# Ledger of designs, part 217: peptides against a protein of PDB entry 6FRK

Target 1, 411 residues: chain A of PDB entry 6FRK
Amino acid sequence: NEEVLNAMLKEVCTALLEADVNIKLVKQLRENVKSAIDLEEMASGLNKRKMIQHAVFKELVKLVDPGVKAWTPTKGKQNVIMFVGLQGSGKTTTCSKLAYYYQRKGWKTCLICADTFRAGAFDQLKQNATKARIPFYGSYTEMDPVIIASEGVEKFKNENFEIIIVDTSGRHKQEDSLFEEMLQVANAIQPDNIVYVMDASIGQACEAQAKAFKDKVDVASVIVTKLDGHAKGGGALSAVAATKSPIIFIGTGEHIDDFEPFKTQPFISKLLGMGDIEGLIDKVNELKLDDNEALIEKLKHGQFTLRDMYEQFQNIMKMGPFSQILGMIPGFGTDFMSKGNEQESMARLKKLMTIMDSMNDQELDSTDGAKVFSKQPGRIQRVARGSGVSTRDVQELLTQYTKFAQMVKKM

## One batch from the design tools (peptide; made by RFdiffusion4, then SolubleMPNN)

Design b2_p23_2_s4 (from b2_p23_2, 12 letters changed)
Fold by OpenDDE base, seed 5:
Structure b2_p23_2_s4 (fold): chain B 411 residues (1-411), chain A 23 residues (1-23)
Amino acid sequence: as target 1 above (411 residues)
Amino acid sequence: EEEELKKILEELLNLLRELSELL
């Protein structure tokens, strides 16, 4: 029995190391799991594999819980949120994602660019903020981040903003000058929350980086980015352990909507390769797919139109990145869609929808849309001209539609 | 309700899988 336990724990430890979990945390977890498993309960005929998985799951849940309550903004007050993190962590993009999240929740939100070191930092923030209709502040001429941050915070306090997000300079390396600048900004604006942004893809380096920030600035919250890719997220455990601060949000892609509140249970389930069934259910419920009773009934009757396909493409685009959806399904690893394919797939979907926007109701609502176009080739030429694409692109769409419609007829 | 949601999810997953094979 103990040999079987040790063999299974070795496999789990290997999988956690391959998931970028810190070697010290994996060793501690192994000892804690070994101490939590009653070998007598394992003798009683319970599935030894399920018991070990459950013990591992419980210990991983403890590793993402710092025992500290997450900071939350107070409604009707001015809440100043300062962002800190290395260059390339996704910090600037994450500022815009957080601002957009609070704006969608009905908070009066703004952005301040206090990054004077990176050329084009303010232009990037301005572009993101303008797209999301978020008010912003920054300077093209002022080089002191303390002045920019102070003026921006004062301005937005006077305008009764509730969420004031300050983006700071990142550096490529941990330099004492970066931490001194961060402390000067923090002392000037007196933030209600300091958010450390960490890239999950840096693997075993997550602990050392997170610790270096916590030792210099009063980090109270963590945001983990790049959880859409090959990063299995084990670095997030290292960030919590090093900062003793809760993960409040995760970045799950490049889009402004690829940002969600951190949930412990789904995250650990995904880390173990069990999938995120709860997060998938929540996303499906957010899409109000229950309003698609009419679609489900059509599918059950083997009916599928070009309009039904268009509506499904809209739903897929609302769900966010297809890689993220697949990564919520048990047994679909994140590797099933290479990172390069997601933007290309979304661009392909948008192109297909643009072709369909040039179709008429008779073409869209036909139960045999491909046959409507085959009978009157002039329709293909009209749609191609209307959407600015080749006649070949329209024929490829109709070929795809025909494959789908044949599949729905076999269901 | 959970079984119905699971069926909707399985149908959506099948549609998505088929979409992925076409892309």
Scores: peptide ipSAE 0.009, ipTM 0.409, DockQ to the pose 0.136
Fold by OpenDDE base, seed 1:
Formats: structure tokens, sequence, C-alpha cells
Structure b2_p23_2_s4 (fold): chain B 411 residues (1-411), chain A 23 residues (1-23)
């Protein structure tokens, strides 16, 4: 029994270390889980595997909870949000994502570029802000970030903006001069919230970087970026542990919409490879896939056509990166779609759709599309010629469709 | 309704999973 527990805990600890969870946190989690199970095994005839999984999940939830309530903006007030973080953390992009998030929620939002160190920082912010129709402030001539931040905050306060986001200079190294500049900006603008932006891809360096920022600046919130389908979420645990500040949002891609409020339960479920069913429900609901009811009714009746498959491929393509969608499904590990495999899978989906674009309504709307093609082999040759593919590619699509339609009939 | 939607989504997800294993 203890050997089985130790083996399972070793597997979980390995997976967490592979997910860039800090080795100290993994050790502490292992001890906490052991202590929790040793106490619960005395009380319950539960399946040991489920008990271990539940104990691991519960202790991970505690690691992402700093015990501090996240700051939230007050409606009808002026809320100044200062962003801090290293260069390449995604800070400037995240400022635009957060501004766009609040704008879509009906907040009067603006952006200030106080990054005077990076050439083209203001042009980049201006480009992002203009695309999102977000008001912005910055200078091409002023080199003091304190002046720019102060003037921008004053301007937008006078114009009754509710969300005033200030982007600061990011540097490649922890330079004392960067922290002094951040403190001068913070003292001048008196921010209601200071957001540390952290790149999840830095792995084991997350703790040391997050701590260095917290020790110099009063970080009150964390945003974790580059949590794409391959990004290891373990750095988020390190950020919370080091900053003692809540994660408020995560960046899940390069698009302005690839930004979501941090949810503890879905995040831990995803980190453990359990999927994110809630986030997938939210994403499906945001897509207004009202047409899913008609599909669901067809599926309940064991009906599945080539058109229904085409519409599903369109829906998958609309949901965004296929890796992110799959990574929300329980038992699809983050590793299932390498960045190469995502482009290849999307290219394969597009190829299948191009084959179906060469089909007629009789072929697409048949409840037994494969049988329509098997009865008239000339259809396969027509579709192959129309789509520029081999007859084998069309047969492979029909074989896939047949397998799928057989599964739907068994539901 | 929410539990039924969850079941339907789980079914759709299982379906998408099976599709992805075919892709």
Amino acid sequence: as target 1 above (411 residues)
Amino acid sequence: EEEELKKILEELLNLLRELSELL
C-alpha cells in the first residue's frame, strides 16, 4: 500500500516537475498529500487512486490560492492599473488584451505607453490600441516615463476613463535602474493595482523572477502569459508562491481575444491533464453555436451526415487553435498536439473540407454517405478530381466518416 | 438544463476526441 502510494506520488511529482512546477512546491505538495492520505485512509474505503488524485488536486488548489482576494476595478471610478514585467514577458500585448477585455464588458478603457526604453514600444501599443479601438496616450519625444505616465493618467482622469492601464519599460535583466524607474512611476501615478506579467515558458526561473519583482514593487496581481496548448502551467504556482498575489488573468495565445479570467479549478484540471470542461462550455457558448441544438438532436437520433461532419470541422476551426480545444478535453494531454502537429491537423481538416466542398447535396445530406459512394464509384473519382486529391484520400475520408457515423449510431 | 448541456457537451467532446484520433 505505501509502495503503491509512493509510486503514484512519484509519477505525479514527475508530471508536475515536467510541468515546470518548482521543486520545493512539489516536495511540499508530496508531503502534504502523504499526510492527508495517511489521515484519510484511516477513515474511508474509497478507491486509493481517486483518493490520491483528489488529495493532489486539493493541495494544488491551495498552492494557487494566495489567501488574498484579487483586486477588482470599481465601476464609475477611475482605476489606474500599472503593468510591470520583463521584456518578452508579453506585458505590452497583455495591456492591450486587458484593455480590450474591459472595453468589451462596457468599461471606458484607455492605454498609456510609458515604455521609453524600447524603440517602437509606442508604435506597437498604438497599433494594438488602434486595431481594438482603444484610446491611447504616449510620446515620441518625451523620454521620462514618469512624465508620460503622469500626463496620460491626468488626461484620462479628466476625460472620466474608468480603466487606465499604464505599460512600463521591460528590460532583459533584473537591473536596479528598472526597479527604480518602476517605483518612480508608481509613486507619481498612485496605481490602484500593480500587475506583474510573467511568461510561463521561463519554467523554473519563474520563482526567482516573481520574487525579485515582489521584493522591489508592491505587486498585487499576476498575469501569466504564453499558456498556449504547450505551455507548462507550473510557473503559475511559482508566481503565486513568490508574490503571494493572485493570478487574475491568463494569456492563451497571440490574439487579443486569447485572454481569460483565471479560474483555479479549470487551471488545475488542465495542469493534471483532466481537461477544462468548464472553459470549453464557456467557449462553445461564446461561439453562439445555437446550431449545435440541431446537431445534438440529429446525434441523439443516431443521424450523422457528411454535412454534419463538415459543419463540425467549421466549428472546430472557429473555436481557434485546435491544440487549445483538444487541451480542454479530458485525457488530451498538452503534448498531443505539438505546434507542428497543430498546423498539420488544421491543414488536414482543411484538406478534408476541400474534399467535401466537391461533394453534392445528395452526398453531403445522406445519412449513409459512404454507401452512396460505394454504390456509385464514379462519385469518388468526380470528388477526387474536383478537390485535386487522390481517390485514396476520398476513400480515407469516407472510411473516417463511416467509423464516426457508426459511433453516433451506438450513442 | 445545465447538466443536460454538460452531458451533451461531454458527448460532443467525446465525439470530437474520436474525430481527433482519426485525424
Scores: peptide ipSAE 0.016, ipTM 0.426, DockQ to the pose 0.121
Fold by OpenDDE base, seed 4:
Structure b2_p23_2_s4 (fold): chain B 411 residues (1-411), chain A 23 residues (1-23)
Amino acid sequence: as target 1 above (411 residues)
Amino acid sequence: EEEELKKILEELLNLLRELSELL
């Protein structure tokens, strides 16, 4: 029994190390899991694997909990949020993502560029902010980030903004001068929250970097970026341990919408390769797929129409990036769809929907849509002309539909 | 590519089914 436990713990420890979890945390987790598992309960025929997984999961949840409540903005107040982090951490992009998140939630949000060190920082922020219709402040002439931050914060306070996000410089090579600048900015603007932005892809360096920031600046929150790549997010555990600050959001891609509130359980589930079933359920529920009961009932009866297929394509399109959905499925790594294949897949779905938009109700609502088209080939030509596609494209769609309808009948 | 998209959509349909059984 102890040998089996040690073997399974070795596999879990290896997987956690491959997920960039700090070696110290992995060792501590191994000891905690060993102490939490009653070997007598393992003798009673309980699924030893499930018990170990549950113990590992529970200890990982504790490692992500700093024991400190996350700061949350207060409605109707001016909330100043200062961003800190290294160059290349995704800090500037994350400022825009957070601003957009709060704006979509109905908060009066703005952005301040206090990065005077990077040439074009303000232009990049301005471009992102303009695209998202977020008010912004910065200077092309002022070189003191303290002045820019102070003026911008004062301006937006006077304009009754609720969320005031300040992006700072991210110098890589002069840690002391960066930290001094950050302290001067923080002292001038008196932020309600200081957010450390960390790149998950830096792996084992996450702890040392996060600690260096926390030792110099009063970091109160962490945002982890680049969780869409090969980074399984083990560095996030290191950031929490080092900063003693909660992760508040994660960046899951390059798009402005590739940003979500941090949830402990889904994150740990994903880290373990268990998928994010809860986040998938939440995402499906957010889509108000209440109309799915009728679809599911039809599917149970082996009925599947072209309209039902169209509605499914709409649902897939509403779910957003398909890579995010796949990355929530147990056993589907983020690697299953390269970013290029996703846009092409979405373009294909849109093309298929455009073909179906040229179909009539009799064609869409037929339980054997392919047979309707086969009996009257003139329908294929009509749909092809209406959608601006070839008759071959319509035949390919009908062939795909027929394959789906046959699968549904076998379900 | 078509076979891959088909597999993905099959998996999505299966997932929607499994989710519906969980809901």
Scores: peptide ipSAE 0.007, ipTM 0.375, DockQ to the pose 0.021
Fold by OpenDDE base, seed 3:
Structure b2_p23_2_s4 (fold): chain B 411 residues (1-411), chain A 23 residues (1-23)
Amino acid sequence: as target 1 above (411 residues)
Amino acid sequence: EEEELKKILEELLNLLRELSELL
């Protein structure tokens, strides 16, 4: 029994190390799992694998729980949120994502660029903020981040903003000059929350980086970025352990919507390669697919129209990045779509929808849409002209539809 | 790429169906 336990724990420890979980945390987890498993219960014929998996899952849940409740903004108050992190962590992008998240939730949100070190930092923030219609502050001439942060916070406090996000300078290394600048900014603006932004792709370096920030500034929250790439997110456990601060959000792509509240269970499930069934269910529920009982019933009867395909493409587009959805499916690793393929896939879907927008109801609602077009080739030319595409692009769409409709007939 | 995207959409449709039966 102990040999079997040790062999299975070795496999789990290897998988966790391959997921960028810190070697110290993996060792600690192994000992905690060994202490939590009753060897007598393992003798009772219970599925030893399920018991070990449950014990591992429970210990991973403890590693992402710092025992501290996450800070939440207070409605009708002025909440100052200061962002800290290294250059390339995704900090500036994450500021815009968080601002957009709160704006979509009906909060009066603004952005301040106090990054005077990076050339074009303010232009980048301004570009992102303008695209999202988020009010912003910064300077092209002021070089003191304390002055910019203080003036921006004062301005937006006077304008009764509820969420005031301050982006600070990053560095490539843990430099004392960065930490002194962050302390000066923090002392001047007195933030209600300090958010450490961490890149998940830095792997085993996450612990040392997170600790260095926590030792210098009062980090109260963590945001983990680049969880859309090859990073399995094991570095997030290291950040929580080092900062003793909760993960509040995760960045899951390059789009401004590629940002979600951190959920412990889905994250650990994904880390273990079990998928995120709960997050998939939540996304399905957000799509109001229940309003699509009529579509499900059609699919059960092997009926699939161009309109049904259009509605599914709308649903996929509402779910956000397709790589995130796939990464929620058990057995679909994040490796299935490179970051470049996702934007291209969304652009392809949008192109297909634009072609379908030029179709009429008879074409869209036909249970054999491809046959409607094959019987009257003049329809292809009309749709092509209406959508500004080639007749070939319309034929490719009809070929795709035919494959989907054949698959639905096999369901 | 296009056949892979199709397989992915196919599996997503299957999962959405299975999930809708569980909801």
Scores: peptide ipSAE 0.007, ipTM 0.378, DockQ to the pose 0.022; fails the geometry check

Design b2_p23_3_s1 (from b2_p23_3, 11 letters changed)
Fold by OpenDDE base, seed 5:
Structure b2_p23_3_s1 (fold): chain B 411 residues (1-411), chain A 23 residues (1-23)
Amino acid sequence: as target 1 above (411 residues)
Amino acid sequence: SRIDEEVKLFEQILKALKLLEEL
């Protein structure tokens, strides 16, 4: 029995190391799991594999809990949130995602670009903020991040903003000058929360990087980015351990909506390859897919129109990256959509929707839309001209629709 | 083909949606 336990723990430890969990945490977890497993309960006929999985799950949950309550903004107050992190961590993109999250929740939110080191930092922030209709501040001429941050915070406090997000310079290396600049900015603006942004894909380096930031600035919250990729997110455990700060949000892709509140249970379930059934259910419920009862009823009857396809493409676009939804379903591997195909897939869906926006109700609501177009080729030319695409692009859409409608008839 | 990948994606979406209705 002990040999079997040790063999299974070795496999679990290997899988956790392959998930970028820090080697020290994996060793500690192994000892904690070994001490928590009652070998006498294993004799009672319980599935030894399930017991070990449950013990591992409980110990991973403890590693994600820093024992510190997450900071939350106060309604009707000016809450200053300072972002810190290395260049390439996704910090600037994450500032915009957090601002957009709070704006959607009915907070008066703004963004400040205090990154004077990176050429085009302000243009990138301005572009993201403008797309999301978020007010922003920054300078093309001021080189002191303390001046920009102070002026921007004062301006937005005077305008009664509730969420004031300050993006700082992320340098490529841990340089003392970066930490001094962060301290000067923090002292000038007196933030209510300091958020460390980390890239999950840096693997075993997560601990050392997170510790270096915590040792220099009072990090109170962590945001983990790039959890859409091959990174299984084990580096997030290292960030919590090093910063002693809760993960508050995760970035799950490149879209502004690829941002969600951190949930411990779903995250650990995903890390173990169990899927995130709860997060899938919550995401489906947030989308009010209840309006799909009519669609599901049509699908059960083998009916599928171009309008039904259009509505599904809208739902997919609202759900965010479909790779994330699939990666939440147990047994659907994260490898199903390569990273490069997701933006291209969304751009393709948007192109297909733009073609369908040039169709009429008779074409959209036909139970055999492809036959309507085949009987009157002039419709293809009209739709192609209306959407600014080739007649070939419209024919490809109709070919796709026909394949989908045939699948629905077989379901 | 690119079309077969999109078809496969849509089949999986439909399967996922059906699985969610059965949950």
Scores: peptide ipSAE 0.015, ipTM 0.346, DockQ to the pose 0.248
Fold by OpenDDE base, seed 1:
Structure b2_p23_3_s1 (fold): chain B 411 residues (1-411), chain A 23 residues (1-23)
Amino acid sequence: as target 1 above (411 residues)
Amino acid sequence: SRIDEEVKLFEQILKALKLLEEL
């Protein structure tokens, strides 16, 4: 029994290391899981795998909980939020995402660009803010970030803004001059919250980076970026452990809406490849798929048309990156869609839709679309010519549709 | 809930789409 437990824990530890979980945290988790598992209870015929998974899940949940309540803005007050982080962490983009998140919730939100080090920082912030209709402040001529931050905060306080987000300079390396500048800005504006933005793709470096920021600046919140299906997010555990600060949001892509409040249970479930059912429900609700009542009724009756398949492909394309959606489904591991595979899969879906755009209503609305084409092979040649594809590509689509329609009939 | 049924159906469709990628 102990050998079996040790073998299973070795596999779990390997998977956590492959998910960018820090080796020290993985070792600690292994010890905690071993101490939490009663070997005598495992002898009782309980599914040993499920028990170990549950113990691992429980210990991971503890690792993302710093035991500190996350800061939240107060309605009707001025809330100054300062952003800190390395260059390339997604800090500037995350400032815009957070501003947009609060604006959509009816907060009077603004952005300040206090990055004087990076050429075009203000233009980038201005571009993002203008697209989102978020008020912004910055300078093309002032080089002191303390002056810009102070003037911007004062201006927006006088205009009764509720959420005042200050973006600071990011640098390629940990430089003492960057930390001194951040401290000077923090002292001048007296932020209510300091947010550290961390790139999840830096893997095992997350701990050292997060610690370096926490040792110099009073980081109170963490935002993890680049959780776009490649980064398994294990670095987030390292950030929490190093900063002793909660993760408040995650960035899940490049779009301004690819930003969500951090939820512990869904995140750990996704990290373990169990899926994110809550995030899938939230995305389904955001799509207003309630209009699919007619589709759901058809599917309950075992009816599935080429049009129904087309509408589902449109819905999938509207949900955003297909990898992110699949990664929310239990048993679809994050590894299923590499960035290459996602673009290829979306291109494949778009190709299939282009083939269906060349079909007529009789072909699309038939409960046996494949049989319509099999009875009149000239339809395949028409559709192939209309969509600029081979007759083989149309036959492959019809073969795929037939497999779907057979699956729906068995439901 | 109705949402749980829709999600489950959508999961089934997505699972089927995966099976189409493996084809």
Scores: peptide ipSAE 0.010, ipTM 0.346, DockQ to the pose 0.041
Fold by OpenDDE base, seed 2:
Structure b2_p23_3_s1 (fold): chain B 411 residues (1-411), chain A 23 residues (1-23)
Amino acid sequence: as target 1 above (411 residues)
Amino acid sequence: SRIDEEVKLFEQILKALKLLEEL
């Protein structure tokens, strides 16, 4: 029994190390899991694999919990949020994503560019802010970030802004001059929250980097960026361990909407390849797919039309990048998308929708769409000509539809 | 086939969506 446990723990530890989890944390987790497993209950024929997975999950949840409550902005008050982090961490993009998130929630939000080191920083922030219709402040001539931050914060406080986000200079390396500048800005503006932005793709460097920031400035929150389908997220555990600060948001792509509140359970489930069922529920609910009740009722009755398939493809496209949706489904390893570019999968869905746009209501609303086309083959040629595709492409769509309709009938 | 992978994908999406209804 102990040899089997040690073999399974070795496999889990290997998977966590491959997920960029720090070796010290993996070692500590192994010891904690080994101490938490009741070997007597394992002797009773319980599923040893499920027990080990549950113990691992529970200990990972504890590693993501710093034991400190996350700061939250107060409605109707002025909340100053200072961003800190290295150059290339996604800090400037994350400032815009956070500003847009609060703006969409009905907060009076603004952005300040206190990055005087990078010549294009203010233009980049201005471009992002203008696209999102977010008020912004910065200078082309002022070189002191303390002056820019102080003037910008004072301006937006006087204008009764609720969320005032300050972007600071990043550097490529940890430099004492950068930390002194950040401390001077923090002392001048007295932020309600200091957010450390970390790139998840830096792997094993996450701990040392996060610690260096926390040792110099009072980091109170963490945002992890570049948690795209390839980022294994283990660096987030290292950031929490080093900063003793909660993760408040994650960046999940390049789009301004690829930004979500951090949830511990979904994140750990995704890290373990269990899927993000809760994030899928939240994303489905945020889409106000109230029209899904009608689809659900049809699916319960084993009815599935080409229109129902079209509406599902529209919903999939609204849910965002197909890689993110796949990463939310249990048992879809990241390897399934490795053979096809995400753009190619979206282009395929869009091609299928374009074929269906050339169908008539009788074809779309038929409970046996394949039979409508089989009885009158001239319909395939009409749809093919209307959509600019081959008759083979239409037949492939009808074959896919038939497979889906057969699955719905078996459900 | 590529079609069988897309069908299997949609099968898992539909299973996930149906699991969401049972919750």
Scores: peptide ipSAE 0.029, ipTM 0.428, DockQ to the pose 0.222
Fold by OpenDDE base, seed 4:
Structure b2_p23_3_s1 (fold): chain B 411 residues (1-411), chain A 23 residues (1-23)
Amino acid sequence: as target 1 above (411 residues)
Amino acid sequence: SRIDEEVKLFEQILKALKLLEEL
């Protein structure tokens, strides 16, 4: 039993390291999981894999909880939120996403660009803010970020803004000059919250980076970006550990709406490749799948038609980006979230639907659609001609349908 | 719950759809 446990823990530790979880946290988790697993309970024939996964999940949930309540803005007050983080972390984009989030919630929100180091920083913020109809402040001529931040905060305080977001210079590296500038800005504007923005894709560097920011400025919140990429987000655990601050939001894409409040359970499930079951439930409920009962009853009876498959493809297309849906499903790896695979997958679904649009009701509604086509091969040629595809493409669809129908019959 | 069964079923359909992409 101990050898099997150690082997499984080795695989889990490898997967966590490949997910950019810091080696110290992985070691700590391994020892905590070993101490939490009763080896005697493992002898009783319980699914050892599920038990280890559950123990790992519980210990990861503890790692994302700093034991500190997240700062929340107060209605009817002026809340100053300062953003800090490296250049390329998605900080400027995240400022706009957070501003838009609060604006949609009915907060009077504004943006200040105090990044004087990067040429075009103010233009980028202005473009994002203008697209989202968010009020903004910045300068093309003032070079002191302290002056810009102070003037912008004062202006928006006088205009009774409730949420005042200040974007700062990021630099390319951890430089003492950056940290002094950040401290000077923080001292001048006295922010109610300091948000550290971290790129999930920086991997094992997350701990050292997050610590360097926390050692200089009072980071109270973390936002993790680029969780739509190949990064599984294990660096987020390092950020929480180093800053002792909660993750408040995550960035899940390039669009201004690709921003959500942090949820511990979905995040850890995704990190482990267990999928986002809660988010999938929410999306399934949003679809108002009126015919879900009828479909579930058919599937329980092992009935699955080409029409049932077509309707499922329509439902998948209504859910939005296929990559996001797949990334929510347990055992679909993050590699399916690549934009390239999404367009190809959607094009493939549309092609399959176009083939089915050339089928008749007898073909679509048959409980054995493959047998209908096998008995009358002329149907394959008709459908192929009607949809502008090869007879091979129709045969591939029917082969795929047959595999599905066989799987449904085994459910 | 009913929802958990629906989601599980949907996940199984989607797993099968991935098998279609790999073919």
Scores: peptide ipSAE 0.010, ipTM 0.342, DockQ to the pose 0.040

